# Designs tried in a protein design run: peptides against a protein of PDB entry 4Y8H. Part 17

Target 1, 196 residues: chain A of PDB entry 4Y8H
Amino acid sequence: TSIMAVTFKDGVILGADSRTTTGAYIANRVTDKLTRVHDKIWCCRSGSAADTQAIADIVQYHLELYTSQYGTPSTETAASVFKELCYENKDNLTAGIIVAGYDDKNKGEVYTIPLGGSVHKLPYAIAGSGSTFIYGYCDKNFRENMSKEETVDFIKHSLSQAIKWDGSSGGVIRMVVLTAAGVERLIFYPDEYEQL

## One batch from the design tools (peptide; made by RFdiffusion4, then SolubleMPNN)

Design b1_p11_4_s3 (from b1_p11_4, 3 letters changed)
Fold by OpenDDE base, seed 2:
Structure b1_p11_4_s3 (fold): chain B 196 residues (1-196), chain A 11 residues (1-11)
Amino acid sequence: as target 1 above (196 residues)
Amino acid sequence: SAEAATAMKIP
């Protein structure tokens, strides 16, 4: 898996490859690792497919309940719920989560929750087995307050590089853009990103 | 299935 979330001038963009494996085999080439937990709060998932799906379902339910009582939750609140689940169940979970969201007050925010259930707020985050290959690239090329187009290109190039080296990553590159304007889904196919 | 989901990894 190669996943990332990047804050930019107008919000945040999540990105992911789409490969799922069972042992040494590719089980699904077009898995959606970008998961909605609220209108403008999403997550990137790595680790156990079952574990991360269960966690996301619980968080989604919690945030729906929260909304009914208190209004729209912040991204920080969502990250806290993820953190609680990942930390309290760390002995039985294999989950790496990046939480990203947008609201008018805080704009785009990114929280990374690696194995163990710690939480870290960052301007951008990368995770998954493919991320090990692109720390240097991302550090060198990330800039704060990029445009939407610059951010899409940054994510596309980053994930393309990760996929080149990580056998557990591949398929399509999916992105979700979260801004004041709404939610936008993007998809890029190998014929495009492999040429980068 | 649940078993298939448990066996699947997204590393």
Scores: peptide ipSAE 0.195, ipTM 0.723, DockQ to the pose 0.069
Fold by OpenDDE base, seed 3:
Structure b1_p11_4_s3 (fold): chain B 196 residues (1-196), chain A 11 residues (1-11)
Amino acid sequence: as target 1 above (196 residues)
Amino acid sequence: SAEAATAMKIP
């Protein structure tokens, strides 16, 4: 898996590959690793497909309940719910989560929750087995307050490099753009990103 | 779930 989320001028963009594995094998299944937990709060998932889906489902339920009682939750609130679930179940959970969201007050925000259940707020985050190959690239090329187009290109190039070197990453690159204007889904196929 | 039955992973 190669996943990332990047804050930019107008909000935040999440990105992910789509490769799935079972044991030592690559499964011929396209997995959506970008999961909605609220209108403009999403997460990137790595680790156990079942475990991370269960966590995301629980978070989504909690945020729906929260919304009915108090209004739209902040991205920080969502990250706190993820953190609690991941930390309390860390002994029986294989999960790496990046939480990203947009609201008018806080703009785009990114929280990373690595294995173990700690939480870290960052301007951008990368995770998954493919992330090990692109720490240097991302640090060199990330800039604050990029345009949408610059950020899409940054994510596309980053994930392309991760996929190139990580056998556990591949398939399509999916993105979700969260801004004041709404939610936009993007998809890029190997014929395009492999040439970068 | 299907993922649980097949021990699917997304590393």
Scores: peptide ipSAE 0.200, ipTM 0.735, DockQ to the pose 0.064
Fold by OpenDDE base, seed 5:
Structure b1_p11_4_s3 (fold): chain B 196 residues (1-196), chain A 11 residues (1-11)
Amino acid sequence: as target 1 above (196 residues)
Amino acid sequence: SAEAATAMKIP
């Protein structure tokens, strides 16, 4: 898996590859690792597909309940719910999650929750087995307050490099763009990103 | 702020 989320001028973009493996075999080429937990709060999932989906479902429920009582939750609130679930159940979970969201007050925010259930707020985050290959590239090329187009290109190039070196990553590159204007899903195919 | 990444392999 190769996943990332990047804050930019107008909000935040999440990105992911789409490969799922079972042992040495590719089980699914088109997995969707970007999961909605609220209108403009999403997450990237790595680790156990079942565990991370279960966590995301529980978070979605909590945020729906929160909304009914208090109004739209902040991204920080969502990250806190993820953190509690991941930390309290760390002995029975294999979950690496990046939470990203947009609201008018806080703009785009990214929170990474690695295995173990700690939470870290960052301007951008990368995770998954493929992330080990792109630490240097991301650090060198990330800039704050990029345009949408610059951020899409940054994520596309980053994940392309991760996929190139990580046998557990591949397929299509999916993105979700969260801004004041709404939610946009993007998809990029191997014939395009392999040429980068 | 500090930029960080996490690495985790899928079994």
Scores: peptide ipSAE 0.164, ipTM 0.594, DockQ to the pose 0.169
Fold by OpenDDE base, seed 4:
Structure b1_p11_4_s3 (fold): chain B 196 residues (1-196), chain A 11 residues (1-11)
Amino acid sequence: as target 1 above (196 residues)
Amino acid sequence: SAEAATAMKIP
């Protein structure tokens, strides 16, 4: 898996490859690793497919309950719910999650929750087995307050490089753009990103 | 979800 989330001028963009494996077998080439937990709060999933799906489902439920009582939760609140689940179950979970969201007050925010259930707020985050290959690239090329187009390009190039080196990553690159304007889903195919 | 199989990984 290669996943990332990047804050930018107008919000945040989540990105992911789409490969799911069972051992060395590619079980699904078009997995959607970008999962909605609230209108403008999404997550990137890595690790156990079952674990991360279960966690996301539980978080979605909690955020729906939260909304009914208190109104729209912040991205930080969502990250806290993820953290509680991941930390309390760290001995039994294989889950690396990036939480990203947008609201008018805080704009785009990114929280990374690696194995163990710690939580880290960052301007951008990368995770998954493919992330190892792109720390240097991302650090060199990330800039704060990029445009949407610059951010899409940054994510596309980053994930392309990760996929190139990581056998556990591949397929399509999915993105979700979260801004004041709404939610936008993007998809990029190998014919495009392999040439980068 | 078909992806929910315990044996499946998204590493």
Scores: peptide ipSAE 0.202, ipTM 0.758, DockQ to the pose 0.067; fails the geometry check

Design b1_p11_4_s4 (from b1_p11_4 with W5L A8M)
Fold by OpenDDE base, seed 5:
Formats: sequence, C-alpha cells, structure tokens
Structure b1_p11_4_s4 (fold): chain B 196 residues (1-196), chain A 11 residues (1-11)
Amino acid sequence: as target 1 above (196 residues)
Amino acid sequence: SAEYLTAMKIP
C-alpha cells in the first residue's frame, strides 16, 4: 500500500494506490483505500483490510451521532475518535490510518495514526509499505499552499514512485479533493503515471 | 465473508 494526504491552499487531497494482496498474490487490483467518514472528512487505510474497514465504519457512526447532537465535527474530532479506537485495541489491530478533512474554520488538515494509535498533525502525511521509498522525494518536493494542480501532480508523482519500488502497491491511483467547493474524486491509470 | 476479508492485506 501507498497512501498519502496533502494540505494545500484550498483544502486537502488524499491519494492511494489500489492493490490488495493475500500472501504473495494480488487479490484485488482496484481496491478503494480512500474511505468517507463524513461529508468532508475522509481517511486513507493501510494494514488489515478487515480491521481498517471496521474502524472506519465505527468512526462514521460516531460522527453521525456527533452531528445530530452538536453539528458538523471538526477533522480533529474525527482524528480523536480514530485514535481512541486504534490505541485501545492496538494489541488486536493492524491498522495505519491517515485522517484528512476540510472545514471553513480550520481549512485542510491531516492527521496520521500509525500502528499503536498515536496521533500526529502534519502538513502532509505518507504511509503504507510504499511510503518508505518516497520519504526523500516528498520532503524535497512538498511545499505549503500549493495549487490544486500542483498538489495533484505532487501526489501522482509520489505514488508513482512508490508503486515502482513496492511490490505491494499498484493498480490505479485514486484521489479525493476536499475544498469549500465540495468533494471531487480523481482516478489515474498505469498508462499515465508509469511514464512519470 | 469475514474469513476472506481477514486474509486480505493492504500493506
């Protein structure tokens, strides 16, 4: 898996490859690792497919309850719910989560929750087995307050490089763009990103 | 199934 989320001038973009494996075999080429937990709060998932899906479902439920009582939750609130679940169940979970969201007050925000259930707020985050190959690239090329187009390009190039080196990553590159204007889903195929 | 999902990895 190669996943990332990047804040930019207008909000935040999440990105992911789509490969799922079982042992040494590719089980699914087009897995969707970007999961909605609220209108403009999404997450990237790595680790156990079952564990991360269960966590995301529980978070979505909690955020729905929160909304009914208090109004739209912040991205920080969503991250705190993820943290609680991941930390309290760390001995029984294999889950790496990146939480990303947009609201008018806080703009785009990214929180990474690695194995163990700690939470870290960052301008951008990368995770998954493929992320180890692109820490250097991302550090060199990330800039704060990029345009949408610059950010899409940054994510596309980053994930393309991760896929080249990580046998557990591949398929299509999916993105979700969260801004004041709404939610936009993007998809890029190997014929395009392999040439980068 | 639960068994199928448990076997799937997204590393």
Scores: peptide ipSAE 0.159, ipTM 0.746, DockQ to the pose 0.068
Fold by OpenDDE base, seed 3:
Parts: structure tokens; sequence; C-alpha cells
Structure b1_p11_4_s4 (fold): chain B 196 residues (1-196), chain A 11 residues (1-11)
């Protein structure tokens, strides 16, 4: 898996490859690893497919309850729910999660939750087995307050490099753009990103 | 099968 989320001038963009494996076997080449937990709060998933799906479902339920009682939750609130679930169950879970969201007050925010269940707020985050190959590239090329187009290109190039070197990553590159204007889904195919 | 789905990973 190669996943990332990047804050930019107008909000945040999540990105992911689409490969799922069973041992060394590629079980699904078009898995959607970008999961909605609220209208403008999404997550990137790595680790156990079953575990991360269960966690995301529970978070979505809690955020729906929260909304009915208190209004739209912040991205920080969503990250806190993820953190609680991942930390309290860390002995029985294999889950790496990046939480990203947009609201008018806080704009785009990114929270990374690695296997141990800690939570870290960052301008951008990368995770999954493919992320180890692109720390240097991302550090060199990330800039704060990029345009939408610059951010899409940054994510596309980053994930392309991760997929190139990580046998557990591949398929299509999916993105979700979260801004004041709404939610937009993007998809890029190997014939395009392999040429980068 | 349930076993197959449970064994799926997204590393």
Amino acid sequence: as target 1 above (196 residues)
Amino acid sequence: SAEYLTAMKIP
C-alpha cells in the first residue's frame, strides 16, 4: 500500500494506490482505500482490509451520532475517535490510518495514526509499505499552500514513485479532493503515471 | 469465502 494526504491552499487531498494482497498473491487490483467517514472527513487505510474497514465503519457511526447531537464534527474529533479505537485495540489490530478533512474554520487538516495508535497532526502524511521509498522525494518537493493542480501533481508523482519500488502497491491512483466547494474524486491509470 | 476476505491485506 501507498497512501498519503496533503494539505494545500484550498483544503486537503487524499491519495492511494489500489492493490490488495493475500500473502504474496494480488487479490484485487482496484481496491478503494479512500473511505468516507463524514461528508468532508475521509481516511486512507493500510494494513488489514477487514480491520481497517471495521474501524472506519465504527468511526462513521460515531460521527453520525455526533452530528445529530452537536453538529458537524471537526477533523480533530474524527482523528480522536480513530486514535481511541486503534490504541485500545492495538494488540489485535493491524491498522495504519491517515485521517484528512476540511472545514471552514480549520481548513484542510491531516492526522496520521500509525500501528501503535498514536496520533500526529502534520501538513502532509505518507504511510503504507510504499511510503518508505518516497520520504526523501516528499520532503524535497512538498510546499505549503500549493494550488490544487500542484498538489495533484505532487501526489501523483509521489505515489508513482512508491508504486515503482513497492511490490505491494499498484493498480490505479485514486484521489479525493476536499474543499469548500465540495468533494471531488479523481483516478489515474498506469499508462499515465508510469510515464512520470 | 470468509477466510479469504479476512486474509486480505492492504499493506
Scores: peptide ipSAE 0.159, ipTM 0.731, DockQ to the pose 0.066; fails the geometry check
Fold by OpenDDE base, seed 1:
Structure b1_p11_4_s4 (fold): chain B 196 residues (1-196), chain A 11 residues (1-11)
Amino acid sequence: as target 1 above (196 residues)
Amino acid sequence: SAEYLTAMKIP
């Protein structure tokens, strides 16, 4: 898996590959690793498909309940719910989560929750087995307050490099753009990103 | 299947 979330001028963009494995094998399955937990709060998932799906479902439920009682939750609130679930159950979970969201007050925010259940707020985050290969690239090329197009290109190039080196990453590159204007889904296919 | 889902990983 190669996943990342990047804050930018107008909000935040999440990106992910789609490869799935079964044991040591690459499964013939395309997984959407970008999961909605609220209108403009999403997460990137790595680790156990079942575990991370369960966690995301629970978070979504809590955020819906929160919304009914208090209004739209902040991204920090969502990250807190993820953190509690991941930390309290760390002995029984294989989960790496990046939480990203947009709201008018806080703009785009990214929280990374690695295995173990710690939480870290960052301007951008990368995770998954492919992330090891692109820490240097991302550090060199990330800039704060990029445009949407610059950020899409940054994520596309980053994930392309991760996929190139990580056999456990591949398939399509999916992105979700969260801004004041709404939610936008993007998809890029191997024929395009392999040429980068 | 449930077993398949349990065995699936997103590394």
Scores: peptide ipSAE 0.167, ipTM 0.740, DockQ to the pose 0.065; fails the geometry check
Fold by OpenDDE base, seed 4:
Structure b1_p11_4_s4 (fold): chain B 196 residues (1-196), chain A 11 residues (1-11)
Amino acid sequence: as target 1 above (196 residues)
Amino acid sequence: SAEYLTAMKIP
């Protein structure tokens, strides 16, 4: 898996490859690792497919309940719910989660929740087995307050490099753009990103 | 199957 979320001038973009595996075999080439937990709060998932799906479902439930009582939750609130679940159940979970969201007050925010259930707020985050290969690239090329297009290109190039070297990553590159304007889903195919 | 889903990884 190669996943990332990047804050930019107008919000935040989540990105992911789409490969899942069972042992050494590719089980699914087009998995959607970008999961909605609220209208403009999404997460990137790595680790156990079942575990991360269950966690995301529970978070979605809690955020729906929160919304009914208090209004739209902040991204920080969502990250806190993820953190609580991941930390309290860390002995039974294999979950690496990146939480990203947009709201008018806080703009785009990214929270990474690695194995163990710690939480870290960052301007951008990368995770998954493929992330090992792109720390240098991302550090060199990330900039604050990029445009949407610059950010899409940054994520596309980053994930392309991760996929190139990580056998557990591949398929399509999915992105979700969260801004004041709404939610936009993007997809990029190997014919495009392999040539970068 | 349930076993298949449990064994599926997104590393």
Scores: peptide ipSAE 0.188, ipTM 0.748, DockQ to the pose 0.067; fails the geometry check

Design b1_p11_6_s1 (from b1_p11_6, 6 letters changed)
Fold by OpenDDE base, seed 5:
Structure b1_p11_6_s1 (fold): chain B 196 residues (1-196), chain A 11 residues (1-11)
Amino acid sequence: as target 1 above (196 residues)
Amino acid sequence: ISSEPISFYGK
């Protein structure tokens, strides 16, 4: 798995590869690892497909209840719910989550939640088995307040490099763009990103 | 700080 989320000038973009593995075998080539928990709050999932789906479902439920009582939750609130679930169940879960969201007050925000269930706010985050290969590239090329196009290219190049080296990453590159304008899904195929 | 290098896998 190679996943990441990047804040930029107008909001935040989540990105992911689409490979699911079972041992040494590729079980699914077109998995969707980008999951909605609220209108403009999404997450990237790594680890157990079942575990991370269950966590995301519970978070979505809690945020729905929150909305009905208090209005739209912040991205920080969503990350806090993820943190509570991941930390309290860390002995029974295999889950690495990146939470990303947009609102008019806080703009784009990214929170990473590793296996232990800690939470860390960052301008951008990378995770999954493929992330090991792109820390250097991302550090060199990330900039604050990039344009949408610059951020898409940054994520595309980063995940392309991760996929090149990580046998557990592959398939298509999916992105979700969260801004004041709304939600946009993007997809890029191997014939394009392998040439980068 | 980020997630540990975990692959996305099915059971």
Scores: peptide ipSAE 0.361, ipTM 0.807, DockQ to the pose 0.113
Fold by OpenDDE base, seed 2:
Parts: sequence; structure tokens; C-alpha cells
Structure b1_p11_6_s1 (fold): chain B 196 residues (1-196), chain A 11 residues (1-11)
Amino acid sequence: as target 1 above (196 residues)
Amino acid sequence: ISSEPISFYGK
């Protein structure tokens, strides 16, 4: 898996490859690892497909309940719910989650929740088995307050490199763009990103 | 910060 989320001038973009493996076998080539938990709060999932889906389902329900009582939750609140679930169940979960969201007050925000259930707020985050290959590239090329187009390009190049070196990453590159204008889903295919 | 290198896998 190669996943990431990047804050930029107008919000935040989540990105992910689409490969699911069982051992060395590719079980699913087009998995959607970008999961909605609220209108403009999404997450990137790595680890157990079942574990992370269960966590995301619980968070989504919690945030819907929260909204009905208190209004739209912040991205920080969403990250807190993820953190609580991951930390309290860390002995029975294999989950690495990146939470990203947009709201008018805080703009784009990214929270990474690695194994163990800690939470870290960052201007951008990378995770998954493929991320180990691109820490240097991302550190060199990330800039704050990039345009949408620059950020899409940054994520595309980053994930392309991760996929190149990580046998557990591959398929299509999916992105979700969260801004004041709304939610946009993007998809990029191997014929395009393998040439980068 | 670095994270544990985990892939997305089915059970």
C-alpha cells in the first residue's frame, strides 16, 4: 500500500494506490482505499481490509450522530474518534490510517494514525509499505500552499515512485480533493503514471 | 515521521 494526504492552498488531497494482497498474491487490483466518513472528511486505509473498514464504519456513524446533535465535526474531532478506536483496540487491529478533511475555519488538515493508535497532525502525511521508498522524494518536493494542479502532480509522482519499488502497491492511483467547492474524485492509470 | 510499513491485505 502507498497512501498519502497533502494540504494545499485551497484544501487537502488524499491519494492511494489500489492493490490488495493476500501474501504474495494480488487479490484485488482496483481496491478503493479512500473512504468517506463525513462530507468533507475522508481517510486513507492501510493494513487489514476488514479492520480498517470496521473502524471507518464506526467513525462514520459517530460523526453522523455528532452532526445531528452539534453540527459539522472538525477534522480534529474525526481524528480523535479514529485514535480512540485504534488505540483502545491496538492489540486486535492492524490499521494505519491517514485522516484528512476540509472546513472553512481550519481549511485542509491531515492527521496520521500509525499502528498503536497515536495521532500526529502534519502538513502532509505518507503511509503504507510503499511510503518507505518516498520519504526523501516527498521531503524534497513538498511545498506548503501549492495549487491544486501542483498538489495533484506531487501526489501522482510520489505514489508512482512508491508503486515502482513496492510490490504490495499498484493498480490505479485514486485521489480525493476536498475544498470549499466540494469533493472531487480523480483516477490515474498505469499507462500514465508509470512513465513519470 | 515514519510509520510501520503495512500493506492493505485481505483475510
Scores: peptide ipSAE 0.366, ipTM 0.806, DockQ to the pose 0.112
Fold by OpenDDE base, seed 3:
Structure b1_p11_6_s1 (fold): chain B 196 residues (1-196), chain A 11 residues (1-11)
Amino acid sequence: as target 1 above (196 residues)
Amino acid sequence: ISSEPISFYGK
């Protein structure tokens, strides 16, 4: 898995590869690892497909309940719900999650939640087995307040490199763009990103 | 940031 989320001038973009494995077998080549938990709060999932799906479903329910009682939750609130679930169940979960969201007050925000269930707010986050290959590239090339186009290119190049070196990553690159204007899904295929 | 090389796997 190679996943990331990047804040930029107008919001945040989530990105992911699409490979699911079981042992040495590629079980699914076009998995969607970008999951909605609220209109403009999404997550990137790594680890157990079943575990992370269950977590995301529970978070989505909690945020729906929250919205009915208090109004639209912040990205921080969503991250706290993820943290609670991941931390309290860390002995029985394999989950690495990046939470990202947009609202008019806080703009784009990214929270990373590694295996232990800690939470870290960052301008951008990378995770998954492929992330180990692109820490250097991302550190060198990330800039704050990039344009949408610059951020798409940054994510595309980053994930392309991760996929190139990580056998557990592959397939298509999916992105979700969260801004004041709404939600946009993007997809890029190997013939395009392998040339980068 | 993430400390484990976690892949997405089916259970």
Scores: peptide ipSAE 0.369, ipTM 0.805, DockQ to the pose 0.116
Fold by OpenDDE base, seed 1:
Structure b1_p11_6_s1 (fold): chain B 196 residues (1-196), chain A 11 residues (1-11)
Amino acid sequence: as target 1 above (196 residues)
Amino acid sequence: ISSEPISFYGK
């Protein structure tokens, strides 16, 4: 898995590869690792598909309940719910999650929740088995307040490199763009990103 | 902040 989320000038973009493995085999080539928990709060999932799906479902429920009582939750609130679930169940979970969201007050925000259930707010985050190959690249090339196009290119190049080196990453590159204008899903295929 | 290098797997 190679996943990341990047804050930029107008919001935040989540990105992910689409490979699912079982043991040494590729079980699914087009998995959607970008999961909605609220209109403009999404997450990137790594680890157990079942575990992270369950967590995301619970978070989505909590945020829906929150919305009905208090209005739109902040990204920090969503990250807090993820954190509690991941930390309190860390002995029974294999979950690495990046939470990202947009709202008018806080703009784009990214929270990473690695194994163990700690939470870290960052301007951008990378995770998954493929991330180990691109820490240097990302550190060198990330800039704050990039344009949408610059950010898409940054994520595309980063994940392309991760996929190149990580046998557990591959398939398509999916992105979700969260801004004041709304939600946009993007997809890039191997024939395009392998040439980068 | 580094994350544990885990892949996405079905179980």
Scores: peptide ipSAE 0.355, ipTM 0.803, DockQ to the pose 0.113

Design b1_p11_6_s2 (from b1_p11_6, 7 letters changed)
Fold by OpenDDE base, seed 1:
Structure b1_p11_6_s2 (fold): chain B 196 residues (1-196), chain A 11 residues (1-11)
Amino acid sequence: as target 1 above (196 residues)
Amino acid sequence: ISPEPISFYGK
């Protein structure tokens, strides 16, 4: 898996590859690792598919309940719910999650929750088995307050490099753009990103 | 070990 989330001038973009592996086999080529937990709060999932799906479902439920009582939750609130679930169950979970969201007050925010259930707020985050190959590239090329197009290109190039080196990553590159204007899903296919 | 992991998580 190769996943990332990047804050930019107008919000935040999440990106992910789509390969799921079971042992040495590719189990699914088009897995959607970008998961909605609220209108403009999403997460990138790595680790156990079952574990992270269950966690995301629970978070979604909590945020729906929160919304009914208090209104739209912040991204930080969502990250806190993820943290509690991941930390409290860390002995039984294999989960690495990046939480990203947009709201008018805080704009785009990214929280990474690695194995163990700690939480870290960052301007951008990368995770998954493919991330180890692109720390240098991302550090060199990330800039704060990029345009949407610059950010899409940054994510596309980053994940393309991760996929190139990580056998557990591949398929399509999916992105979700969260801004004041709404939610936009993007998809890029190997014929395009392999040429970068 | 989960039957269908979506990643090996490192750094």
Scores: peptide ipSAE 0.094, ipTM 0.716, DockQ to the pose 0.226; fails the geometry check
Fold by OpenDDE base, seed 3:
Structure b1_p11_6_s2 (fold): chain B 196 residues (1-196), chain A 11 residues (1-11)
Amino acid sequence: as target 1 above (196 residues)
Amino acid sequence: ISPEPISFYGK
């Protein structure tokens, strides 16, 4: 898996590869690892497909309940719910999650939740087995307040490199763009990103 | 930031 989320001038973009493995076999080439938990709060999932789906479902339920009682939750609130679930169940689940969201007050925000259930707020985050290959590239190329186009290119190049070196990553690159204007899904195929 | 060596599996 190679996943990331990047804050930019107008919000935040989540990105992911699409490979699911079972042991040494590729079980699914076009998995969607970008999951909605609220209108403009999404997550990137790594680890157990079943575990992370269960976590995301519970978070979505809690945020729906929160909205009915208090109004739209912040991205920080969503990250807190993820943290509680991941930390309390850390002995029995395999989950690495990046939470990202947009609201008018806080703009784009990214929270990474690695194994163990800690929470870290960052301008951008990378995770998954492929992330180990692109820490250097991301550090050199990330800039704050990029344009949408610059951020898409940054994520595309980053994930392309991760996929190139990580056998557990592959397939298509999916992105979700969260801004004041709404939600946009993007997809890029190997013939495009492999030549970068 | 520590690396996250987790693949997506079991689906």
Scores: peptide ipSAE 0.340, ipTM 0.796, DockQ to the pose 0.113
Fold by OpenDDE base, seed 2:
Structure b1_p11_6_s2 (fold): chain B 196 residues (1-196), chain A 11 residues (1-11)
Amino acid sequence: as target 1 above (196 residues)
Amino acid sequence: ISPEPISFYGK
């Protein structure tokens, strides 16, 4: 898996490869690892497909309940719910989650929740088995307050490199763009990103 | 800051 979320001038973009493996076997080539938990709060999932789906389902329900009582939750609130679930169940979970969201007050925010259930707020985050290959590239090329187009390009190049080196990453590159204008899903295919 | 890289897997 190679996943990332990047804050930019107008919000935040989540990105992910689409490969699911069972051992060394590719079980699914077009998995959707970008999961909605609220209108403009999404997450990137790595680890157990079942574990992370269960967590995301619980968070989504919790945020729906929160909304009915208190109004739209912040991204920080969503990250807190993820944290509680991941930390309290860390002995039985294999989950690495990146939470990203947009609201008018806080703009784009990214929270990474690695194994163990800690939470870290960052301008951008990378995770998954493929992320180890692109820390240097991302550190060199990330800039704060990029345009949408620059950010899409940054994520595309980053994930392309991760996929190149990580046998557990591959398929299509999916992105979700969260801004004041709404939610946009993007998809990029191997014939495009492999030559980058 | 990468603790324990994880792949997405189904069991």
Scores: peptide ipSAE 0.356, ipTM 0.808, DockQ to the pose 0.114
Fold by OpenDDE base, seed 5:
Structure b1_p11_6_s2 (fold): chain B 196 residues (1-196), chain A 11 residues (1-11)
Amino acid sequence: as target 1 above (196 residues)
Amino acid sequence: ISPEPISFYGK
């Protein structure tokens, strides 16, 4: 898996590859690892498909309950719910999650929750088995307050490099853009990103 | 949270 989320001028963009594996075998080439937990709060999932799906479902439930009682939750609140679940169950699950969201007050925010259930707020985050190959590239090329187009290109190039070197990553590159304007889903195919 | 996952996104 190769996943990332990047804050930019107008909000935040999440990105992911789409390969699911069982050992050395590719089980699914078009998995959706970008998951909605609230209107403009999403997450990137790595690790166990079943575990991360269950966690995301529970978070979605909690945020729905929160909304009905208190109004729209912040991205930080969502990250806190993820943290509680991942930390308290760290011995019984395999989950690496990046939480990203947008609201008018806080703009785009990214929280990474690696194995173990710690939480870290960052201007951008990368995770999954493919992320080890792109720390250098991302550090060199990330900039604060990029445009939407610059951020899409940054994520596309980053994930392309991760996929190139990580056998557990591949398929299509999916993105979700969260801004004041709404939610937008993007998809890029190997014939495009392999040429970068 | 379900134990014994059969599919992984990447390790």
Scores: peptide ipSAE 0.112, ipTM 0.725, DockQ to the pose 0.095

